# Peptides against a protein of PDB entry 1EMU, part 43

Target 1, 132 residues: chain A of PDB entry 1EMU
Amino acid sequence: PPYLKWAESLHSLLDDQDGISLFRTFLKQEGCADLLDFWFACTGFRKLEPCDSNEEKRLKLARAIYRKYILDNNGIVSRQTKPATKSFIKGCIMKQLIDPAMFDQAQTEIQATMEENTYPSFLKSDIYLEYT

## One batch from the design tools (peptide; aimed at target 1 A41 I65 K68)

Design b2_p29_2 (made by RFdiffusion4)
Pose (drawn by RFdiffusion4):
Structure b2_p29_2 (pose): chain A 132 residues (1-132), chain P 29 residues (1-29)
Amino acid sequence: as target 1 above (132 residues)
Amino acid sequence: SSATDKVAEVVSEALLNDEDIDTVLEEYF
């Protein structure tokens, strides 16, 4: 059963659209869906190839991710990401040197944040328990 | 494509086009 696999690893949960939908509903109710949206945005950004034809799209996307999740140090993703990590990201944006992996460290930190609090809480939530 | 790849593409395009992520994902799911 897919719902049982979700309890075995966060990666199993985020590899199933039903799991993602349920988990995001939980996060939305807890006021922190940005954690999951950012996690997927980093993955999406990284899969874009660094060729000339994608250069403009990539820069705009890197800026968008930075502006929404990294810029103001008050949002949940910004609060859960390290200062040096955000500093590096800002440098990449300003220098316009955006490697596909530039958000990897921030993504890892956000991933650990979900594994440490919201993911375990989700597995004990009414939403999950009802679904199962 | 995996669920992760599909959702990642959708969220990335929503951010690129300054669209409301919550509405986009509700329509997607």

Design b2_p29_2_s1 (made by RFdiffusion4, then SolubleMPNN; from b2_p29_2, 13 letters changed)
Fold by OpenDDE base, seed 1:
Structure b2_p29_2_s1 (fold): chain B 132 residues (1-132), chain A 29 residues (1-29)
Amino acid sequence: as target 1 above (132 residues)
Amino acid sequence: MSALERVSELVAEALLEEKDIDEVLDKYF
């Protein structure tokens, strides 16, 4: 069953609608939902194909991600990303150089945070165990 | 598309429109 695949990899969990729903509910209870939302935001941003007609939309989204998750020094995403990574993102925003991969390093660092702590905790949580 | 792709799209759209991500995703799940 799918819930067994969820325990094998974070990606398997995030590729399943029920898995995402349960994991996000767990993260909300832990006050860490921004980690997952940022991860999905980065994926969504990278999927936007660069072109003349998409330039304004891509810049707007990049700015929104930056303001919500990176700029706030008290936010969990900001606290779990390295200063050099945040500085790079800021530089891209200020220069309006919006490469599809500009959030990749930050996404990697946030994914590592989840895999190190919240994902293992989820697999031991009542939410997951009651589902199995 | 996969659930991962759909949620990624929904979150991106929510951020663009400055909508509450909880409200957007609750409608999907």
Scores: peptide ipSAE 0.839, ipTM 0.977, DockQ to the pose 0.898
OpenDDE base, seeds 2, 3, 4, 5: peptide ipSAE 0.838, 0.838, 0.838, 0.839; ipTM 0.977, 0.977, 0.977, 0.977

Design b2_p29_2_s2 (made by RFdiffusion4, then SolubleMPNN; from b2_p29_2, 11 letters changed)
Fold by OpenDDE base, seed 1:
Structure b2_p29_2_s2 (fold): chain B 132 residues (1-132), chain A 29 residues (1-29)
Amino acid sequence: as target 1 above (132 residues)
Amino acid sequence: MSALEEVSELVTEALLEDKDIDKVLDEYF
């Protein structure tokens, strides 16, 4: 069943609607849903291929992600990303050099945080175990 | 699209529109 696949990899969990729902509920209870939201934001951002018609949209989205998750020093995403990574993102925003991969390093760092902390905890949580 | 892709789009659209992500995702799930 799908719940067994969720325990095999974080990606399997995040590729399943029920998995996402349960995991996000767990993260909200832990006060760290922003980790997952940022991860999805980065994924969605990278999907937007550069072209003249979406240049402004991509810049706006990049700015929104930056302001909400990176610029906020009190946020969990900011606390779990390295200063050099955040500085790079800021530089891209300020220079308006919006590469599809500009959030990749930050996403990697946040993913590592989840895989090493919240994801294992989720698999031991009542939410997950009661679902099995 | 996969659930992963759908949620990604919902989140990015919410950010673009300055909408509450909890509200958007609650409607999806």
Scores: peptide ipSAE 0.839, ipTM 0.976, DockQ to the pose 0.887
OpenDDE base, seeds 2, 3, 4, 5: peptide ipSAE 0.836, 0.837, 0.837, 0.837; ipTM 0.976, 0.976, 0.976, 0.976

Design b2_p29_2_s3 (made by RFdiffusion4, then SolubleMPNN; from b2_p29_2, 10 letters changed)
Fold by OpenDDE base, seed 1:
Structure b2_p29_2_s3 (fold): chain B 132 residues (1-132), chain A 29 residues (1-29)
Amino acid sequence: as target 1 above (132 residues)
Amino acid sequence: MSALEQVSELVTEALLNDEDIDEVLDKYF
């Protein structure tokens, strides 16, 4: 069953609607749903290939991600990303150099945080165990 | 699209429109 695959990799969990739902519910209870939301935001952002028609949209989205998750020093995403990574993102925003990969390092760091902490905890949680 | 891709798109659209992500995703799940 799918729940067994979820225990094999975070990606398998996040590629499943039920998996995402349960994991996000768990993260909300832990007060760290922003980790996952940011991860999905980065994924969605990278998918938008640059062209003349979506330049403004991409910049707007990049700014939104930056303001919500990176700029807020009290946010969990900001606390779990390295200063150099945040500085790079800020630089991209200020220079309006919006490369599809500009959030990749931050996403990697947040993914590592989930891999090391919240994801293992989820697999030991009542939410997951009761689902099995 | 996979669930991963769908949620990613929902999140980015929510951010673009200043919508509550919880509200948006609650409709999806």
Scores: peptide ipSAE 0.841, ipTM 0.977, DockQ to the pose 0.871
OpenDDE base, seeds 2, 3, 4, 5: peptide ipSAE 0.839, 0.839, 0.839, 0.839; ipTM 0.977, 0.977, 0.977, 0.977

Design b2_p29_2_s4 (made by RFdiffusion4, then SolubleMPNN; from b2_p29_2, 10 letters changed)
Fold by OpenDDE base, seed 1:
Structure b2_p29_2_s4 (fold): chain B 132 residues (1-132), chain A 29 residues (1-29)
Amino acid sequence: as target 1 above (132 residues)
Amino acid sequence: MSALEKISELVTEALLNDEDIDEVLDKYF
């Protein structure tokens, strides 16, 4: 069943609607849903291929992600991303050089945080275990 | 479209529109 696949990899969990729902509920209870939301934001951003018609949209989205998750020093995403990574993102925003991969390093760092902390905890949580 | 892709799209659209992500995703789940 799908719940067994969720325990095999974080990606399997995040590729399943029920898995995402349960995991996000767990993260909200832990006060760290922003980790997952940022991860999805980065994924969605990278999917937007650069072209003249979406340049403004991509810049706006990049700015929104930056302001919400990176610029906020009190946020969990900011606390779990390295200063050099945040500085790079800021530089891209300031220079308006919006590469599809500009959030990749930050996403990697946040993914590592989830894989090493919240994801294992989720698999030991009542939410997940009661679902099995 | 996979669930992962759909949620990613919902999140990015919410950010673009300055909408509450909880509200957007609660409607989806």
Scores: peptide ipSAE 0.833, ipTM 0.976, DockQ to the pose 0.876
OpenDDE base, seeds 2, 3, 4, 5: peptide ipSAE 0.831, 0.833, 0.832, 0.832; ipTM 0.975, 0.976, 0.975, 0.975

Design b2_p29_3 (made by RFdiffusion4)
Pose (drawn by RFdiffusion4):
Structure b2_p29_3 (pose): chain A 132 residues (1-132), chain P 29 residues (1-29)
Amino acid sequence: as target 1 above (132 residues)
Amino acid sequence: DEEQEAEDNQLIADAIEPLSPVVAEEIRE
């Protein structure tokens, strides 16, 4: 059963669209869906190839992710990401040197944040328990 | 500022769409 696999690893949960939908609903109710959206945005950004034809799209996307999740140090993703990590990201944006992996460290830190609090809470939530 | 936020959200949604259409749809809403 897919719902049982979701309890075995966060990666199993995020590899199933039903799991993602349920988990995002839980996060939305807890006021922190940005954690998941950012996690997927980093993955999406990284898969774009660094060729000339994608250069403009990638710069706009890197800026968008930075502006929404990294810029103001008050949003939940910004609060859960380290200062040096955000400093590096800002540098990449300003220099316009955006490697596909530039958000990897921030993604890892957000991933650990979900594994540490919201993911376990989700597995003990009414939403999950009802679904199962 | 509002128009820029809409454009950023759309870019993030388009990047996520091949990975998770349900998340991309929620961002577009």

Design b2_p29_3_s1 (made by RFdiffusion4, then SolubleMPNN; from b2_p29_3, 9 letters changed)
Fold by OpenDDE base, seed 2:
Structure b2_p29_3_s1 (fold): chain B 132 residues (1-132), chain A 29 residues (1-29)
Amino acid sequence: as target 1 above (132 residues)
Amino acid sequence: EEEEEKEDNRLIAEAIEPLSPVLAQAILE
């Protein structure tokens, strides 16, 4: 069953709508749902093809992600991303150089945070164990 | 500021919706 695959790979968990739902519920209880939301926001942003008609919307989305997760010094995403990574993103926003890959490094760092902390804890949680 | 945060959440949810409608809806709640 899918829940067994979730225990073998974070990727498997994030590729399953039921897994996403349960994991987010757990993260919200831990006060760190922003980790998951940011991860998916980065993927969603990267999938938007850059073109003339998309330029303004892509910029607005990039700014939204930046303001919500990177600029918030008290946020868990900000605390779990390196200063150089945040500085790079800020530079892209200020220069309006909105490359599809501009959040890749930050996404990688947040993924590592989940792999090392919240994902293992989720597999030990009542939410996951009661689901199995 | 509240309006800005609300708009940011909407934009983010919209970007996530193709990947996970459930997650997008959860962010808006």
Scores: peptide ipSAE 0.805, ipTM 0.965, DockQ to the pose 0.938
OpenDDE base, seeds 1, 3, 4, 5: peptide ipSAE 0.805, 0.804, 0.804, 0.805; ipTM 0.965, 0.965, 0.964, 0.965

Design b2_p29_3_s2 (made by RFdiffusion4, then SolubleMPNN; from b2_p29_3, 9 letters changed)
Fold by OpenDDE base, seed 1:
Structure b2_p29_3_s2 (fold): chain B 132 residues (1-132), chain A 29 residues (1-29)
Amino acid sequence: as target 1 above (132 residues)
Amino acid sequence: MEEEEREDLELIAEAIEPLSPVLAEAILE
C-alpha cells in the first residue's frame, strides 16, 4: 500500500496527495509546515517557463516566496537555509534576475532538513502509525 | 500588510495547485 512506499522515501511521500495531507498535518503540529510549503513553492516556481508574457508574474511569485519564507529571520525556512543561499536569492530579487533555478539551493537545503528531522519523526508519529 | 501577505499566499498557492491541489487549499486556510 502507498503508506509503505512513504516510509521508503520522502519523494514517495511527496508524490502522494494523501501523504502530503498527513505530513502537512504533522508539520503544523510541529510548527514547521513552512518547510513543506516552501519546498512545493520552489518546485511550482521552477516549472513556470520564463517568457515575455509571464515575466511580471514570475517576479511577483519570486518576491512572494522570498517575503514569506526567506526574509523573516525567525521563520523555520530562514533558519534552515544558509546565509549565502539567502543572500543569493535576495540578489536575484533586487536585480530582477528571476532564473527558474534561483531557489534550487534553498530547496535542497530545506529538503535535507526534512530528510534529517521531520520526515523520520513523521514516520514515528501517531498520525502516520494510526494511518497504517 | 495583511492584504499583502494574503496576496503572497494566493500567488504561492496558485503555483502549488498543479502539483497538489490539496496543499494549495491547505495553505489558504
Scores: peptide ipSAE 0.804, ipTM 0.961, DockQ to the pose 0.910
OpenDDE base, seeds 2, 3, 4, 5: peptide ipSAE 0.803, 0.803, 0.803, 0.804; ipTM 0.962, 0.962, 0.962, 0.962

Design b2_p29_3_s3 (made by RFdiffusion4, then SolubleMPNN; from b2_p29_3, 9 letters changed)
Fold by OpenDDE base, seed 4:
Structure b2_p29_3_s3 (fold): chain B 132 residues (1-132), chain A 29 residues (1-29)
Amino acid sequence: as target 1 above (132 residues)
Amino acid sequence: SMEQEEEDNKLIAEAIEPLSPVLAEDILK
């Protein structure tokens, strides 16, 4: 069953809509759903290839991600990203240089946080165990 | 502002929707 694959890798969990739903429910209870939301937001942003028709939308989205997750010093994403990473993102926003990869380092750091902490905890949670 | 936050949430949800419609809907709750 799919839940066994979820225990094998975070990737498998995030490739499953049911897995995503359960994991987010867990993260909300832990007060850190922003980790997952940010991760997917970064992926969604990166998939928007730059062109004249989406330039304004890409800029708006980048600013939205920045304001919601990076600029919020009290947020879990901000606390789990390195100062240099946040500074780089700020620079991109200020200069309006919106490269598809501008959030890659931050996404990597947040993914590492999930791998090391919330993902293992999820596999030990009542939410996951009761599902199995 | 509240209006800006709502717009930001909408933009983020729209970016996530192709990857996970369920997640996008949950963000907008």
Scores: peptide ipSAE 0.800, ipTM 0.969, DockQ to the pose 0.934
OpenDDE base, seeds 1, 2, 3, 5: peptide ipSAE 0.799, 0.799, 0.799, 0.800; ipTM 0.969, 0.969, 0.969, 0.969

Design b2_p29_3_s4 (made by RFdiffusion4, then SolubleMPNN; from b2_p29_3, 11 letters changed)
Fold by OpenDDE base, seed 1:
Structure b2_p29_3_s4 (fold): chain B 132 residues (1-132), chain A 29 residues (1-29)
Amino acid sequence: as target 1 above (132 residues)
Amino acid sequence: MKKEEEEDNKLIAEAIEPLSPVLAKDILE
C-alpha cells in the first residue's frame, strides 16, 4: 500500500495526495507547515516556463514567495535557510532577474530540513501510525 | 499589508494547485 512507500522515501510521500495531506496536518500541529508549502511553491514556480506573456506574473510570484517565507525572520523557512541563500534570492528579486531555478538552493536546504527532522518524526506520529 | 498578504497567498496557492489541489486549498484557509 502507498503508506509503506511513504516510509521508504520523502519523495514517495510528496508524490501522493493523501500523503501530502497527512504530512501537512502533522506539520501544522508542529508549527512548521511552511516547510512543505514553501517546497511546493518552489516547485510550482520552477515549472512555470518563462515567456513574455507571464513575465510580470512570475515576478509577482517570486516576490510573494520571498516576502512570505524568506524575508520573515520569524518564519521557519527563513531560520532553516542559509544567509547566503537568502541573500542570493533577495538579489534576484531586487534586480528583477527571475530565473526558474532561483529558489533551487533554498528548496534543497528546506528539503534537507524535512528529511532530517520532520519527515522522520511524521513516521513516528499518531497521524501516520493510525493511518497504517 | 493584509491585502498584499492575501494576494501573495493567492499567487502561491495558484502555483501549487497543479501539483496538489488539496494543499493549495489548505494554504488559503
Scores: peptide ipSAE 0.787, ipTM 0.960, DockQ to the pose 0.936
OpenDDE base, seeds 2, 3, 4, 5: peptide ipSAE 0.787, 0.786, 0.787, 0.787; ipTM 0.960, 0.959, 0.960, 0.960

Design b2_p29_4 (made by RFdiffusion4)
Pose (drawn by RFdiffusion4):
Structure b2_p29_4 (pose): chain A 132 residues (1-132), chain P 29 residues (1-29)
Amino acid sequence: as target 1 above (132 residues)
Amino acid sequence: EEEEEEEELEEEEELLQENISEEIAKRNH
């Protein structure tokens, strides 16, 4: 059963659209869906190839991720990401040197944040328990 | 200048939402 696999690893949960949908509903109710959206945005950004034809799209996307999740140090993703990590990201944006992996460290920190609090809470939530 | 900047920001936000949606669409059903 897919719902049982979701309890075995966060990666199993995020590899199933039903799991993602349920988990995002839980996060939305807890006021922190940005954690998941950012996690997927980093993955989406990284899979874009660094060729000339993608350069403009990638810069705009890197700025968008930075503006929404990294810029103001008050949003949940910005609060859960380290200062040096955000400093590096800001440098990449300003220098326009955006490597595909530039958000990797921030993504790892956000992933650990979900594994540490919201993911375990989701597995004990009414939403999950009802679904199962 | 302010209107052009606002439009640019809107286009970046749409691009971000499309990127997220495309990444999630690749997952198992």

Design b2_p29_4_s1 (made by RFdiffusion4, then SolubleMPNN; from b2_p29_4, 12 letters changed)
Fold by OpenDDE base, seed 2:
Structure b2_p29_4_s1 (fold): chain B 132 residues (1-132), chain A 29 residues (1-29)
Amino acid sequence: as target 1 above (132 residues)
Amino acid sequence: SEEEEKKEEEEEEKLLEELIEEEISKKKK
């Protein structure tokens, strides 16, 4: 069953809407749902191919991601990303140089945070265990 | 203006929420 795959790989968990829902519920209780939302935001952003018709939209999205997750020093995403990574993103925003891959390093760091902490804890949580 | 800036930020937030939901909607159910 799918829930067994979720325990074998974070990737499997994040590829399943039911898994995402349970994991997000758990993260909300832990006060760190932004980790997951940021991860999906980065993935979605990277998929947007730059062109004249979506240039303004991509800039707005980049600014939104930056302001919500990176700029706030008290946020969980900001605390789990390296200063150099955040500085790079800030530079891209300030220069309006919006490359599809500009959040890749930050996403990698947040994914590592989930792999090391919240994902293992989720697998031990009542939310997951009661689902099984 | 302050009001225009607020509206712009609200639009950005909406775009962000839509982006996240779109990605999740592409996953298997």
Scores: peptide ipSAE 0.721, ipTM 0.937, DockQ to the pose 0.931
OpenDDE base, seeds 1, 3, 4, 5: peptide ipSAE 0.719, 0.720, 0.720, 0.719; ipTM 0.936, 0.936, 0.936, 0.936

Design b2_p29_4_s2 (made by RFdiffusion4, then SolubleMPNN; from b2_p29_4, 10 letters changed)
Fold by OpenDDE base, seed 1:
Structure b2_p29_4_s2 (fold): chain B 132 residues (1-132), chain A 29 residues (1-29)
Amino acid sequence: as target 1 above (132 residues)
Amino acid sequence: MEEEEREEEEEEERLLEELIAEEIAKKKK
C-alpha cells in the first residue's frame, strides 16, 4: 500500500496527494508547513519555461516566493537556508534575471531539512501511525 | 503601504497559492 512507500522515501510521500495532505497537517502542527509549500512552489516555478508571454507572471511568482519565504527572517524557510543562497535569490530579483533554476539551491537545502528532521518525525507521529 | 502595492502583493500571493495547488493536483490520488 502507498503508506509503506511513504516510509521508504520522502519523494514517494510527496508524489501522493494523501501523503502530502497528512504530511502538511503534521508540519502545520509543528509550525513549519512553509517548508513543504516552498518546496512545491520551487518545483512549479522551475517548470515554467521563460518566454516573452510569461515573463511578467514569472517575475510576479519569483517575487512572491522571495517575499514570503526568503525575505521573512522570522520564517522557517529563511532560517533553514544559507545566507549565500538567500543573497543569490535577492540578486536575481533585484536584477530581474529570473532563471527557472534560481530557487534550486534553496529547494535543495529545504529538502535536506525535511529529510533530516520533519520527515523522520512524521513517520513516528500519531497522524501517520494511525493512518497505517 | 500604498494601495497599488497592496493589490500587487495580493496578486502575487494568489499566483503563488495557485502554483502550489496545481503542483499538488498533478500528484496521484
Scores: peptide ipSAE 0.736, ipTM 0.942, DockQ to the pose 0.923
OpenDDE base, seeds 2, 3, 4, 5: peptide ipSAE 0.736, 0.735, 0.735, 0.735; ipTM 0.942, 0.942, 0.942, 0.941; seed 2 fails the geometry check

Design b2_p29_4_s3 (made by RFdiffusion4, then SolubleMPNN; from b2_p29_4, 13 letters changed)
Fold by OpenDDE base, seed 2:
Structure b2_p29_4_s3 (fold): chain B 132 residues (1-132), chain A 29 residues (1-29)
Amino acid sequence: as target 1 above (132 residues)
Amino acid sequence: EEEEKRKEEEEEDKLLEELIEEEISKKKK
């Protein structure tokens, strides 16, 4: 069943809407749901191909991601990303140089955080175990 | 101006929410 695949890799968990829902519920209880939301935001953002018709939209999205997750030093995403990574993102925003890959490093760091901490804890949680 | 800034940020936040929802909606159900 799908829940067994979720235990084999975070990738499998994040490719399943039911898995995402359970994991997000767990993360909310742990006060770190922003990790997951940021991860999906980065993925969606990277998929947007730069063109004249979506330039404004991409800038708005980049600004939103920056404000919500990077700018606030008290946020979980900000605390789990390196200063150099955050500085780079800030620079892109300030210069309005919005490359599709501008959040890649931050996403990598947040994914590592989930892999090493919240994902293993989720697999031991009542939420996951009761689902199985 | 301050109100205008708030409205702009609300639009940005809405776009962000839609982006996240769209990505999740494309996953296996």
Scores: peptide ipSAE 0.763, ipTM 0.952, DockQ to the pose 0.926
OpenDDE base, seeds 1, 3, 4, 5: peptide ipSAE 0.762, 0.763, 0.761, 0.762; ipTM 0.952, 0.952, 0.952, 0.952

Design b2_p29_4_s4 (made by RFdiffusion4, then SolubleMPNN; from b2_p29_4, 12 letters changed)
Fold by OpenDDE base, seed 2:
Structure b2_p29_4_s4 (fold): chain B 132 residues (1-132), chain A 29 residues (1-29)
Amino acid sequence: as target 1 above (132 residues)
Amino acid sequence: MEEEEEREEKEEEELLEELIAETIAEKKK
C-alpha cells in the first residue's frame, strides 16, 4: 500500500497527494509547514519554461518565493538555508535574471532538512501511525 | 505608490499559492 512506500522514501511521500496532505498536517503542528510549501514552490517554478508570455509571471513568482521564504530571517526556510544560497537568490532577483533553476540549491538544502528531521519524526507520529 | 505595492504583493502571493496548489495537484491521487 502507498503508506508503506511513504516510509521507504521522502520522494514517495511527496509524490502522493494523500501523503502530502498528512505530512503537511504534521508539519503545521510542528510549526514548519513552510518547508514543504517552499519545496513545492521550487518544484513548480522550475517547471515553468521561460518565454515572452510568462516572463512577468515568472518574475513575480520568484519575488514571491524570495520574500516569503528567503527574506524572512525568522522563518524556518531562511534558517535552514545557507547564507551563500540566499545571497545568490537575492542577486538573481535584484538583477532580474530569473533562471528556472535559481532555487535548486535552496530546495536541496530544505529537502535535506526534511530528510534529517521532520520526515523521520513524521513516520513516528500519531498522524502517520493511525493512518496505517 | 503604497497601494500599488500592496496590490503587487498580493498578486505575487496569489500566484505563489496557485503555483503550489497546481504542483501538488499534478501528483498521484
Scores: peptide ipSAE 0.722, ipTM 0.942, DockQ to the pose 0.929
OpenDDE base, seeds 1, 3, 4, 5: peptide ipSAE 0.721, 0.721, 0.720, 0.720; ipTM 0.942, 0.941, 0.941, 0.941

Design b2_p29_5 (made by RFdiffusion4)
Pose (drawn by RFdiffusion4):
Structure b2_p29_5 (pose): chain A 132 residues (1-132), chain P 29 residues (1-29)
Amino acid sequence: as target 1 above (132 residues)
Amino acid sequence: STAVDEEAERVNDTLLEEEDEYEEEEEEK
C-alpha cells in the first residue's frame, strides 16, 4: 500500500502524487506549505540545463525562487535556512552566476526541517490517519 | 520520478508567472 511506504521515508512520500497532495494539504493547514513548494522548486530549477537557450529562463527562475523564499528573512523557508547559505545564494543571484545546484544546500536544510517536524507530525495527523 | 518532475515543473511555472507580474508592476511604477 502506497500510504505505508510514505511512512518509511520522506522520499517515498514525495514520490507519490497522492502523498504529495495530502502532505501539502496538511502543511497548508499548518501554515507552512512553502516548505514543500520550495523543495520542489529547487528540484525543478536544478533539472534545467545551463545552456545559452535556457539562460534567461534560468535567471528569471533563480530570482523568483530567491525573491519568494530567500529574500525577506521572515518567511518560513528563509527562517529555516542558514545565514551563510542564504548569503551564498544572494551572491549567485547578484553575480548572475547561477549554477544548477546553487539551491542544493538550502534544499537540504529545508528537507531536514520537514523530516524533523512536519513530516513526523503528518504521519500522526488526522488527515493521514483518515486517509489510511 | 514522473510525479516529482511534473510537480516541480508546476511550481516553477507558478513562480515564473509571479516574477513576470512583479516585473510588469515595477515597469509601470

Design b2_p29_5_s1 (made by RFdiffusion4, then SolubleMPNN; from b2_p29_5, 16 letters changed)
Fold by OpenDDE base, seed 1:
Structure b2_p29_5_s1 (fold): chain B 132 residues (1-132), chain A 29 residues (1-29)
Amino acid sequence: as target 1 above (132 residues)
Amino acid sequence: SEAVEKTSEEILEKLLKEEEEEEEKEKEE
């Protein structure tokens, strides 16, 4: 069953809509759903190909991600990303150099945070265990 | 995966909407 694959890797969990739903519910209870939302935001942003027609949209999205997750010092994403990484993102925003990969390092750091902490905890949670 | 793509798009749409609302508030100030 799919839930067995979820225990094999975080990637497998996030490839399943049911897995995403359960994991997000768990994260909300832990007050750290922003980790997952940020991860998905970065993934979606990277897939947007730069062109003249979507330049404004990409800039707005980059600013939105920056303001919500990076600039907010009280946010869990900000606390779990390195200062140099946040500084780089800020620089991109200020210079309006919006490369599709500008959030890659931050996403990597947040993914590591999830894999090391929240993902293992999820597999031990009542939400997951009761589902199995 | 389809799940990742759909979820990512939903998150981005929400972020864009929030950003646009914030920009409008800044213009009014």
Scores: peptide ipSAE 0.698, ipTM 0.917, DockQ to the pose 0.942
OpenDDE base, seeds 2, 3, 4, 5: peptide ipSAE 0.697, 0.695, 0.696, 0.696; ipTM 0.917, 0.916, 0.917, 0.916; seed 2 fails the geometry check

Design b2_p29_5_s2 (made by RFdiffusion4, then SolubleMPNN; from b2_p29_5, 13 letters changed)
Fold by OpenDDE base, seed 3:
Structure b2_p29_5_s2 (fold): chain B 132 residues (1-132), chain A 29 residues (1-29)
Amino acid sequence: as target 1 above (132 residues)
Amino acid sequence: SKAVEETSQKVIEELLEEEEEEEEEEELE
């Protein structure tokens, strides 16, 4: 069953809508759902093709991601990203140099946080165990 | 994956909506 694959890797968990739903519910209970939301935001942002028609949208989205997750000093994402990474993102926003990969390092750091902390905890949670 | 793609799309759409709302609030202040 799919839930067995979820225990093999975070990638397998996030490759399933049910897995995403359960994991997000768990993260919300732990007060760190922003980790997952940010991860998805970065993925979605990177998928937007840099073209003239998307320039404004991409800039707005980059600013939205920055303001919601990076600039918020009380946020879990801000606390789990390195200062140099946040400074780089800020620089991109200020210069309006919006490369599709500008959030890649931050996404990597947040993914590492999930894999090291929340993902293992999820596999021990009542939510996951009751599902199995 | 399909799940990642769909969820990512949903998240960025919500972010864009929130950004527009915040800009409107700042304009009113």
Scores: peptide ipSAE 0.698, ipTM 0.926, DockQ to the pose 0.931
OpenDDE base, seeds 1, 2, 4, 5: peptide ipSAE 0.697, 0.697, 0.697, 0.697; ipTM 0.926, 0.927, 0.926, 0.926; seeds 2, 5 fail the geometry check

